# Peptides against a protein of PDB entry 6J54: the designs that were tried, part 62

Target 1, 223 residues: chain A of PDB entry 6J54
Amino acid sequence: NENLFASFIAPTMMGLPIVTLIIMFPSLLFPTPKRLINNRTISIQQWLIQLTSKQMMAIHNQKGQTWSLMLMSLIMFIGSTNILGLLPHSFTPTTQLSMNLGMAIPLWSATVFTGFRYKTKTSLAHFLPQGTPALLIPMLVIIETISLFIQPVALAVRLTANITAGHLLIHLIGGATLALLNINTMTAFITFTILILLTILEFAVALIQAYVFTLLVSLYLHD
Target 2, 42 residues: chain B of PDB entry 6J54
Amino acid sequence: QFQFTGIKKYFNSYTLTGRMNCVLATYGGIALLVLYFKLRSK

## One batch from the design tools (peptide)

Design b1_p26_2_s3 (made by RFdiffusion4, then SolubleMPNN; from b1_p26_2, 21 letters changed)
Fold by OpenDDE base, seed 3:
Structure b1_p26_2_s3 (fold): chain B 223 residues (1-223), chain C 42 residues (1-42), chain A 26 residues (1-26)
Amino acid sequence: as target 1 above (223 residues)
Amino acid sequence: as target 2 above (42 residues)
Amino acid sequence: SAAALLALLLAAAAALEAATLALALA
C-alpha cells in the first residue's frame, strides 16, 4: 500500500528537493550562548549537553576526548531530527537508510583507522579474544573480522529500522482507530489509547536511538 | 604472568603480541589460499 | 573540523537523496 509509505517520500517544492532545508532546520533550535547566564531553554540544553558529554567521554583518554564535539553534534542532530519527525506530516531524514549509512560508514571508518593508527597492536589483537583455544583461532579471527565490517551496517539499519517502524506503527494504529470509529467506538477508544501510549514510546525511542547510535560510535572509538 | 617458550612465545592467545601474531598469521594464510586458488585456475 | 566534517557528510547524504528523487521522478 503506497499510502503506508507516503510519509517517507522525500519532499519537494516546485520540483526542488527541500530535504537539505529539513536537515539544516534543527541547527536553528540550538543557538550559541552569548551570556554567562542564558535563557532557561538554552541553559537546559547546555546542561544536557554537558551531562551527556561527560558520560560519553568518561571512557576516553585525552586523545579520544577530542571527538567530543563531533559525537555531541551527532547526538544532537539525530535526536533533534527524530523528535521533529514525530510532528504531524513531518519528514524524518533518519528514516532514509542512505542518510544513516552516510553517517555510519565514515564514522566507523574513522574510528577503525584511528585505532590502527594509535593502537595498532591492540586493534589487531582485538580480532582474537583473549584465551581462545589454539584450534579455534583461525575461525574466530574470521568471525571477528566479519563482525567488524557488519558494524557500520548495523548502526545504520538499527537507526533506520527503529525510526521507520515507529512511524509505521503510528500510521497503522491511527488508521485503524479511524476505521473503527464507525464500526465500534469502544474498540476505537482502546486503539486510540494504544496510539497515545505508542506515541509516548516513540518519543523515547527517538532519543534512545540517537543516544545508542552515538554511544556505539564512541565505543568503537574506544575499542 | 604468562611464560611461553618456542612457538608459543610468538603465537598465543593470552598475550597482546601473541594475539596480534595469530591474527596476522591468519590473514596471511587466507591471502595465500586466495592466491593459490587464483593461480591454480590460471 | 569535526563539526564541519559531519556537516559535509550530511550535505552529501542530502544530495544523494535529491538525486534518487530526481531519478524516481524521471
Scores: peptide ipSAE 0.049, ipTM 0.670, DockQ to the pose 0.043
Fold by OpenDDE base, seed 2:
Structure b1_p26_2_s3 (fold): chain B 223 residues (1-223), chain C 42 residues (1-42), chain A 26 residues (1-26)
Amino acid sequence: as target 1 above (223 residues)
Amino acid sequence: as target 2 above (42 residues)
Amino acid sequence: SAAALLALLLAAAAALEAATLALALA
């Protein structure tokens, strides 16, 4: 079963980690515009960024919109890394829980601290929902406190689990397809069809997880 | 607006201030309990 | 031409992955 996780090992070259280069590689796919009217590809990218920016920042006030650059860079980074991770023989940095925690914890803490700084009363009140019976107040406050601390973990694990599970499924079904080629061609064709459908699904999952990750960070900022 | 009198004015689950006070009271109570058990063990 | 080259590279990469996987399963 060691072969199942071979694709998740951080690649090294001559003992030097090349993960840094892999993480920085998506930045090359998004060049900075230098013209008023750019190329078609760059124009499409900018258009998509504007659309996502409008959707993500629609729930925020002017103070919250200051986070637009951070959130847009986050979604572009996670989305691009997830999509590139679906390429053959590619290493996906977002499959590493350490990386996702490294993104989730600081962003979560920043949103929580921002909330306590500018909306102290509202942030403290969020630990107790409205209309709760008096006898349930202490227990509910404890539950909400625990829920708050689980948020960064859930944020990181969600992204990691979805991307990792997708890669594992592609690997397993791909291996099964190859194994069935010599046993039953018809069954191999069915499994291959499932593999194609799964890969399409993983493309969608890659984008959705990037969006959800950014959306939740944005939502925590709004709350 | 809700009309609360007495202690319910400051500690309620409906108003923003009331919820905040309830949360602070809960945290204060927990802190006091932890402090009590810590001092008791010594 | 760039899209075709990218498609060829992806196809070659997929073929290599399939070959390596086949060797691993053999």
Scores: peptide ipSAE 0.024, ipTM 0.607, DockQ to the pose 0.017
Fold by OpenDDE base, seed 5:
Structure b1_p26_2_s3 (fold): chain B 223 residues (1-223), chain C 42 residues (1-42), chain A 26 residues (1-26)
Amino acid sequence: as target 1 above (223 residues)
Amino acid sequence: as target 2 above (42 residues)
Amino acid sequence: SAAALLALLLAAAAALEAATLALALA
């Protein structure tokens, strides 16, 4: 059991946190284009960024589209870190709740404060859904207020839990396959097949969670 | 468009302004309640 | 910029990691 959680310990080398280097590494995989016609890899990356940008910013006005650069950088960061985390013996910074809280809280607060600054009436009105019976107004306002404060926690925990759970499952099934190799080869083959399918699923989850995290931040900005 | 008269014009759950006023009234009420209990203890 | 965002996120993460480490060692 202790071996399962060993992969989630923040890696340090000689007391120096190499986590910072791990976090910064994905940025090297996305170089900025310097030419009008770039390499195929860079062109594909830019094309994907443009597609995701168009999809995510379609719900925003011109003022909201100012956040396009930040939101795209966020999804690229989370997505790349999650994918790299699926490499053998790798450490995923997004499995750390502290990392995700560090992203969620500032972004959430920025979106909320931006809403209150530029759309004060609309933002205040969001605490009361339209058509609420008069008797339920006070209670519902309280619930919506609590719901607002749960949003950053939900963002962080959702990302952390999904990525962490995926990693744990891969380790558990992987360990089970190794244990069954000497007991029953047929059963080990079945578990290995499940492991492969699970790893493919985790690749998808890694991208989906990055997208969902960024999308929800964008949605909170849109209000 | 909804037509409200009297107090419902300012405090309703259908208009944007009405919803805002309801929220502010709720927060104000809670603040007054907290103040009441604070002053009651002293 | 993307670099500024990354720097801010890194700083926040480092601060939280330091806090968690401090709590774990306390």
Scores: peptide ipSAE 0.064, ipTM 0.673, DockQ to the pose 0.047
Fold by OpenDDE base, seed 4:
Structure b1_p26_2_s3 (fold): chain B 223 residues (1-223), chain C 42 residues (1-42), chain A 26 residues (1-26)
Amino acid sequence: as target 1 above (223 residues)
Amino acid sequence: as target 2 above (42 residues)
Amino acid sequence: SAAALLALLLAAAAALEAATLALALA
């Protein structure tokens, strides 16, 4: 069991944590454009950023559009870290619940406070769904309040669980494949095929979870 | 759209203002209960 | 400013990782 989770331990070099460097590494993959017409890689990146920004910010007014830079940087960070985490012997920072909480709680708080600041009436009204029977109003308000406070936790746990589960599954199937190579070659081939399919799925999950995390933060903004 | 009179005008689950007032009333009630128990224990 | 905020969040997250590691080692 310890070997199963060994890949999720925060890496250190000479007793110094290198997690900070790992977290900062994805930033190097997105260089700032220097020319009107950049190379193909940067052009594709900028196009994707524009596409996702337009799609995600479409639900926000002008004030909400100010969050575009932060949300786009967030999705790029989470997405890139998740994808890089699928490399062999790599450490994925987003598998750590502490990191995801560190992102979720402040962002959630900012969205909630922004909502209360600029749309106090609407924000308060969200604690009571429309059409609730009168007798259930107090209880439902309490439940909705609890639901609000669960949002940052759910946001962090969702990302952590999905990425961690995928990594664990790849590790287990990969380990099984290696173990079966000397036992039953045919079975090893089958497990290897499953591993490939699973890896492809995890690439998709990595991007989807980044998008979902950012999208939910955006939805909580409602500004 | 909705026509409310009396207390229902201010406390309802259909209008934005009514919903807000219900939420505030609920929080106020909880606060009063907490205050009551706090003062009772002391 | 938004990028700076994200950087601060990442720094905070890294700090939390360090704290978690410290707790795990204790």
Scores: peptide ipSAE 0.082, ipTM 0.692, DockQ to the pose 0.047

Design b1_p26_2_s4 (made by RFdiffusion4, then SolubleMPNN; from b1_p26_2, 21 letters changed)
Fold by OpenDDE base, seed 4:
Structure b1_p26_2_s4 (fold): chain B 223 residues (1-223), chain C 42 residues (1-42), chain A 26 residues (1-26)
Amino acid sequence: as target 1 above (223 residues)
Amino acid sequence: as target 2 above (42 residues)
Amino acid sequence: LKELLEALLRALAEALEALTLALALS
């Protein structure tokens, strides 16, 4: 079990945490455009950012579109870190619940406070669904308030669990493949094939989870 | 669209204002209960 | 807004179904 979770331990060099450098590394993969006609890589990146921005901000008014920069930076960060985490022997910072909570809590609080600031009546009304029987109003309001506080936890746990589970599966199947190389080559080949397919799936999961995380933050902002 | 009279005008689960008032009333009630138990223990 | 939420939830459900299918086929 120690070997299983060893890949999730925060790496250190000479007693200094290098996690900070790992977190900052994805920023180097997205350089700012300097020319009217940029490289193909930069152009594709800007195109993807534009597409995702249009999709996510379509539900927001002009005031809500102010959050576009924050949300796009968030999805780029989470997406890039998740993809980089799928590299062999790489450490994925998003597998750490503390990191995801560190992102989820401030963003969630910002969205909630923004809602109360600009849409106080609507935000308060969300604690009581429309058409609720009169006798169930107090209980339902309490449940809805609890649900509100569960949102940041669910947001962080969802991302952490999905990414961590994927890494665990890749690690387990990879380890099984190595163990079976000297036992049964045919079975090892089958497990290796499964590993490849699973890795492809994890790439998709990584992007989906990044999108879902950012989308939910955006939805909370929209109320 | 909905026509309410009396207390239902201010406390209903259909109108936006009604829902808001219900939420505020619920929070107020909880606050009063907390105060009651706090004073009871002393 | 409710319709948008339902659409997003539906899309998420379809994505999860696709993931489960992919896992089953793997």
Scores: peptide ipSAE 0.046, ipTM 0.680, DockQ to the pose 0.018
Fold by OpenDDE base, seed 2:
Formats: sequence, structure tokens, C-alpha cells
Structure b1_p26_2_s4 (fold): chain B 223 residues (1-223), chain C 42 residues (1-42), chain A 26 residues (1-26)
Amino acid sequence: as target 1 above (223 residues)
Amino acid sequence: as target 2 above (42 residues)
Amino acid sequence: LKELLEALLRALAEALEALTLALALS
């Protein structure tokens, strides 16, 4: 069991954490454009950012558009770290709950405070669903307030659990394939094909989780 | 659409103002209950 | 908001379905 989670231990070199370098590494893959017509890779990246930006900011007003830079940087960071984490023997910082909480809690608090500051009436009204019977109002308000505080926890745990579970599954099946190579080559080939399919799925999950994380933050901002 | 009279005008679950007032009333009630139990222990 | 939530739920459902299929094949 210890070997299963060894890949999730923060990488250190001579007692010094290299996690900070791993977190900053994806930033090197997205260089800033310096020309009107950039390289094909940079152009594709900008195109994808613009598409995602249009989709994410479509639900926001002019004041919500101010959060576009933050949300786009968030989705690019989470997405890039998740995709890079699927490389062989790679460490994903997003598998660490501390990192996800460190991102979720400030963003959630910012969205909630922004909501209370600019849309106080609407934000307070969200604690009571529309059309609630009068007798259930106090209980429902309490439940909704608890639900609000669970939001950042759910946001962080969802991302962490999905990425961690995916990595764990890849390691388990990968270990099984290696173990079966010496026993039966045919069964090892079958498990290897499953591993390939699983890796493709994890790529999709990585992108979806990045999108879901940013979307929920954006949704909480919109309230 | 809805014509509320009396207390229902200020405390309803259909209008934004009514919902806000209901939330504030519930929080106020909880705060009063907490204060009551705090003062009772003294 | 409702449409975005539905789209999110659909995407999650598809991902979970793919995961269940992958697990079933494993």
C-alpha cells in the first residue's frame, strides 16, 4: 500500500522541495505573444483561450468580465498541470488537497464577498429557494447556508479525488500489466490495452475537471 | 402577479425582497436563540 | 445558469460513463 501512494509524495531533492519548480513549469509552455502573427502552436493556444473565454464569460455582466483574466489563468493552470501529470512518472500538484484548497477557498471567498458587495439582495435571497413553503423556510435557510460553506470543500475535493483516483488507477493497472508480463503475455496485452484506454479517459477527465473547477467558481461569482 | 397583504408582503418566498427578509429574519431568530442560551447559562 | 449546469452535468455523466466502461473492461 505504501508503494501505491509513493507517486503522490511531494518530490524532493536532497531534502529540498522541487514542487515549486514543478508548479512553475507549465508557465513555460505558454509563452507570451510578441508578434501579430505568432507560431502555429502559440496561435492555437490563443485560439483555445479565446474560445474558452467566450464560453466562460458569456454568463457574466460587465463587472463579471473583470474576472476573465483570473478564470482563464486558473483553467490554464489546472488544465496544464493535470495534463502534464499524466506523463509517465510525473507528479501532479493538483493531486495535493492542500493546493486545491489553497485555490478553492480564496476564489470561493472572493466570489461570495463580491456577491454580497454588489448584489446583496440577490445573494441573501439565494439562501431561500423560490416557492418554499413558509413552514420550511427556517430549516431550508440553514441547509442552504451549510451548503454554501460546503462549496469550497466540494470544489477542492472533487478535483483532488478525481485526479488522484485516476492516477491511482493508472498505477494499479500499470503495475498489474508489469506483473502479468512474466506470467502470461496474452493477459498482459489485454491489461495494457485497458491501460491505454484508461489513459485516454484520464486525459478527458483532466480537462473536464479543470473546466468544472473554473466553471463552478464562475458560477458562484454569478450567483 | 402576486398580491400579498399584511406580513406576507414583507415575508414571502416568491419575491426577492421577501426572500431576503425571510433570510434575515431566520438569522435574527437564530442569533436571538444563541443569545438566549448564552444568557441562560449565566 | 441552468443551461450551464445541465451542460456540466452532461459532461460529468459522460465522463462517469466512460470511467465505468473502463472499469468494467478492466
Scores: peptide ipSAE 0.073, ipTM 0.685, DockQ to the pose 0.020; fails the geometry check
Fold by OpenDDE base, seed 1:
Structure b1_p26_2_s4 (fold): chain B 223 residues (1-223), chain C 42 residues (1-42), chain A 26 residues (1-26)
Amino acid sequence: as target 1 above (223 residues)
Amino acid sequence: as target 2 above (42 residues)
Amino acid sequence: LKELLEALLRALAEALEALTLALALS
């Protein structure tokens, strides 16, 4: 069991945390445009950023548009780290629950605080769904309050669990293919095919989870 | 949409203000209960 | 709240569709 999770251990070199460098590395993949007509890669990146920005911020008013930079940076960070984590023998910081909690809790608290500050009535009203029978109001308010505090935990766990499960599955199937090479080549080929399909799926999952994470933060902000 | 009178005007589960007041009343009630047990243990 | 729930459901549906598409392409 320990061998399965060896890839998830935070890497250190000479006692120094290299994790910080790994976290900062994806920022190098998104350079700032300097020309009116940039390279094809930069142009595609900018186009994708614009599309995702328009999609996420369409639900927000002018005040919510202020969060556009933060949300876009978040999705770019999580997405890039997740994609890079699918490289062979790579380390994904987002597999660490501590990191995801470190991102989720401040953002969640900021969104909740922003909601209470600018939309106090609406935010308080969210603890009670409309049309609730009078006798169930106190209990439902308590449940909704608990639900609010579960949101950051669920947000972090969802991202961590999905990415970790994907990585674990890739490693397990990869190990199985290697073990079956000398036992049965046909079954090894089948498992290898499954591995390829799974890796493609994990690329999609990586992007989807990044999007979901950012979207939920945005939705919590919108309330 | 809905016409409420009396206490239901301020405490209802349909209007925004009504829901807010219900939430505040619930929290207030919980706070009073906690305070009661706090004073009881004294 | 209803609008938020509808938005969440729509987003989830789109995500599931994307996932199914990814699985189909696999």
Scores: peptide ipSAE 0.101, ipTM 0.690, DockQ to the pose 0.018; fails the geometry check
Fold by OpenDDE base, seed 3:
Structure b1_p26_2_s4 (fold): chain B 223 residues (1-223), chain C 42 residues (1-42), chain A 26 residues (1-26)
Amino acid sequence: as target 1 above (223 residues)
Amino acid sequence: as target 2 above (42 residues)
Amino acid sequence: LKELLEALLRALAEALEALTLALALS
């Protein structure tokens, strides 16, 4: 069991955290374009950013679209870190709940404060759904308030749990495959096929979770 | 469309302003309750 | 809340569709 979870331990070199370098590494993979027609890789990156930007910013007005840069940077960061984490013997910073909370709480607070500042009436009204019976108003307001404070926690835990579970599953199936190679080669091939399919699934999950995380932040901004 | 009169005009669950006022009233009530229990313990 | 739930359901549906598409393309 210790060997399975060894990949989730924060790497350190001579007592110094190397996590900072790992977190900063994805930024090097997305250089700023300097040409009208860039390389194929940069063009694809820009195209993806444009698509995601159009989809996410369609919900917001002009003032909400000011957050486009931050939201796009967030999705790029989480997506890139998640994909890089699927590489063999790699460490994914997003598997650390502390990191995800560190991202979720400020972003959530910013969205809530932005909502209260520019849409005060609407934001306050969200604590009480429309058509609520008068007798249930106090209880429902309390529940909705609690729900609001659970949002950043749920946001962080969702991302962490999905990525961590995926990594754990890959390790378990991979370990089972290696163990079965010496026992039954036929069963090992079946397990290996499952591992391949699971790996593809985790690639998709990595991107989806990045998108969902950013989308929910954007949704909270829109209220 | 909603025709509310009296207190229901300001405290309702259908209009935006009414919902806001209900939320504020709820928070105010909770704050007063907390204050009451705090002062009672002293 | 209704809008939030609808948005979450839409996001989930899109995510599942993207996942199925990714699996189909693999």
Scores: peptide ipSAE 0.057, ipTM 0.678, DockQ to the pose 0.018

## One batch from the design tools (peptide)

Design b1_p27_1 (made by RFdiffusion4)
Fold by OpenDDE base, seed 2:
Structure b1_p27_1 (fold): chain B 223 residues (1-223), chain C 42 residues (1-42), chain A 27 residues (1-27)
Amino acid sequence: as target 1 above (223 residues)
Amino acid sequence: as target 2 above (42 residues)
Amino acid sequence: SSFFSAFVFAVSSLISSSFSSFSSSLF
């Protein structure tokens, strides 16, 4: 039991937290462009950032596009950390609920407050769906208010649960594969195949969760 | 467009202003209820 | 990139503070 969750414990060396270094490591993989024509790797990165930026900010007006830098940095951070977390014997910071809450709550609150500041009437009206019967209005307003406060929790838990569950499955199936190598080679091969497929899936999930997290923050800003 | 008269003009679920007023009225009502129970307990 | 690094640093600081606070609350 403890061995299963050992990969989720924040690593420390000599009492000093090295988790900060792990979190900062993805930043080294995205250097700033200094040339008109950069290296192929940097050019591809910039192209991807530009492409995703155009897609993400297409729903926003000029005022909303001011958030483009923050949202793109967010998606790059979460995406890179999730992908790096799939490396063998690596620690994924996004498996920590505290980290995801630390990102979700401020971003959610910022988007909500921005909405109330610039679109007060529309934001208040969102608590009541259009066409609601008169008798259900008070109850529905309460439900919608509760739903609003669940949003930051949902953002954090969704990311945490998906990444954590994926890692747990990889470790479990991987451990089972190793155990079955000495028992039955045929079954070990089957479990190994499942492990490979699951790993490929987790790569996709890692990127999707980063995208969904950023997208939902963006949508809350749009509302 | 819906033409509402009287109270329905200000409190409706179809117009933006009406929805806003309904939300504010709901929050106001809840606040008054909480205040009532708080004062009643004293 | 500067904003990205600043964001990562800020998040890292938040995580470290959260872990320290959580550990101190348990023991």
Scores: peptide ipSAE 0.040, ipTM 0.712, DockQ to the pose 0.033
Fold by OpenDDE base, seed 3:
Structure b1_p27_1 (fold): chain B 223 residues (1-223), chain C 42 residues (1-42), chain A 27 residues (1-27)
Amino acid sequence: as target 1 above (223 residues)
Amino acid sequence: as target 2 above (42 residues)
Amino acid sequence: SSFFSAFVFAVSSLISSSFSSFSSSLF
């Protein structure tokens, strides 16, 4: 019986970090188009990128649309790594909080600094919601300031928690199914059905969390 | 559009400039309080 | 895309450095 958290241990072979290769692997799945009419896989990828880019960049001005490449690369990276992580015996780098913080903190700081650079008045005004009573202004400004600094942590923890919880749940239900095979076949069939439904849900969660992460970064940029 | 006069013109929670000034005033007040306690320890 | 690969590589290096530091701290 393997450890419950064995799948979350960073894979290393002879002290060499295989994690670097695992993280770089999704880049091989998205080749650059070379033809006017590409393969079905590339066409679907381009269609999805265009669809998501139109939706996410619609709320941004011309200056904000310059971040389209960064945001699209981010959603493709997180989405691809999350989907690949659902493969059997795979390691998902997004389950590591260090990685997600490494993405969230720089992106958050970049969006905040960009907001202060181009929209200084609006960015400072966001610390005080409109229509706040005068007596609550100092306390609310402090709360909004704290809320701002919690944003990068919330981004990282949300992604890490959702992906990690999904993997643990699949492992637990899968282990229960295997244990019940020798005890009661009917109960094992029920747990197996739940496992199938859960795996389908986790595929959706993997994409949704990538979208939510990128969307929130985009919203922080929009202010 | 709101019409404010006096101090309310510069410090209000409805206009963009008023909100900005309130935020700056709050940060300035906190900074002064921190400086006061630091100087008091000396 | 060069930007995507560069971003992935940067993230990979960050993770690798973090895990190497953690591994060294265990001994």
Scores: peptide ipSAE 0.044, ipTM 0.715, DockQ to the pose 0.032
Fold by OpenDDE base, seed 5:
Structure b1_p27_1 (fold): chain B 223 residues (1-223), chain C 42 residues (1-42), chain A 27 residues (1-27)
Amino acid sequence: as target 1 above (223 residues)
Amino acid sequence: as target 2 above (42 residues)
Amino acid sequence: SSFFSAFVFAVSSLISSSFSSFSSSLF
């Protein structure tokens, strides 16, 4: 219904898109450190970024380490926007497939072209797994080629579907809880408990999807 | 590590060079097939 | 963090410019 999808409409004010301000808002929550010893909040943030950076970039060589800044900014952006999107009456930009495709396609293209530029021989060889029977080689090469082009679509759709489905489910169960308050108090209490558990799950999903999206981009770069 | 002779030296699924050549041969074959059907339709 | 801000600004600019046209093409 239109009421169900009303929260996914891009907000505008006086005909001007506020989406730009909403997208840039999470950046204000992560200020740049300017001192050797910062406050507790900034220190924790920097510590988390360092740990995540070491974990994700451990599989990359020196050339791959150049992408650390890009990947860390990506995970922070997606993670922060997803978490903020769980606030009541908020708009989540990552629920828009156009937003996620706009991030997935350029990053995927950059990783693929970087691979072909510096590792042409290895990149071409990845279309054929080792030990493939001779008769299956042509078909498998075609399948692997198709699989490559599905990667950016899979990245975008995965993030969009998971976040959107979570938002829809929260709205549906929330509405059902309110409707059941006057019908059956016990059932309404059960539904409300499910809603609380679901919101906790969605917080985890929001962080996991940000990590998985960035990790897969990193893996494509490693190949 | 793998020792191949003849055509298997250039076209195999075990060596890096062999795999690359198989991929290129597959793409070349598909391109030729597409070209054949395109010329046939005209 | 500076790169984060630059990245967010770049992505925001791309989405704000092509959001309507891209959404209409997909849905």
Scores: peptide ipSAE 0.064, ipTM 0.717, DockQ to the pose 0.032
Fold by OpenDDE base, seed 1:
Structure b1_p27_1 (fold): chain B 223 residues (1-223), chain C 42 residues (1-42), chain A 27 residues (1-27)
Amino acid sequence: as target 1 above (223 residues)
Amino acid sequence: as target 2 above (42 residues)
Amino acid sequence: SSFFSAFVFAVSSLISSSFSSFSSSLF
């Protein structure tokens, strides 16, 4: 059991947190373009960033587009850390709920505060859906208020649960495959096939969760 | 689009201003209830 | 990239603080 969760323990070296270096490492994978015509890899990265930027900021006006740099940096950070976390013997910082809460709560609070600052009437009106019967207004306002405060928790838990569950499944299925090699090779082959499919799925989940996290932050900003 | 008269003009679930007023009224009512129970306990 | 690095640094500092506080709270 401890061996299973060993990959989720924050690594330290002589009491110093290596987590800081691990978190900063993905930034080295995205260098700034220096040439007019850069390398193919850098060009593809820039193209992907521009594509995702257009999709994320399409729902925002000029004031909302100010958040483009923040949201793009967020998606690149979460996406890169999630992908790097799928490497063998690697530590994924996004599996830590504390990290995801540390990102979700400030971003959520900033979006909510920005909404109340510039769109006070609209933001207050969002606590009551349009067309609500008069008798349900007080109860629904309370429910929507509670729902608002659950948003940062939902953001953090969604990311943490998806990434952590994926890693645990890979470890469990991998361990089962190794155990079945000495029992039944045919069953081990089936389990290994499932493991391969699961790893491919986790690569997709790693990117999707980064996108969903940033998308929901942007949607909260739009609301 | 919507024709509201009386109290429904200010408190409705269809217009933006009406929804805002309903939300504020709800929060105000809850705050007053909490304040009432706090003062009652003293 | 500069904003990305600054964001990563800020997040890293928050994570480090959270882990230290959580560890001190548990033990």
Scores: peptide ipSAE 0.067, ipTM 0.718, DockQ to the pose 0.033

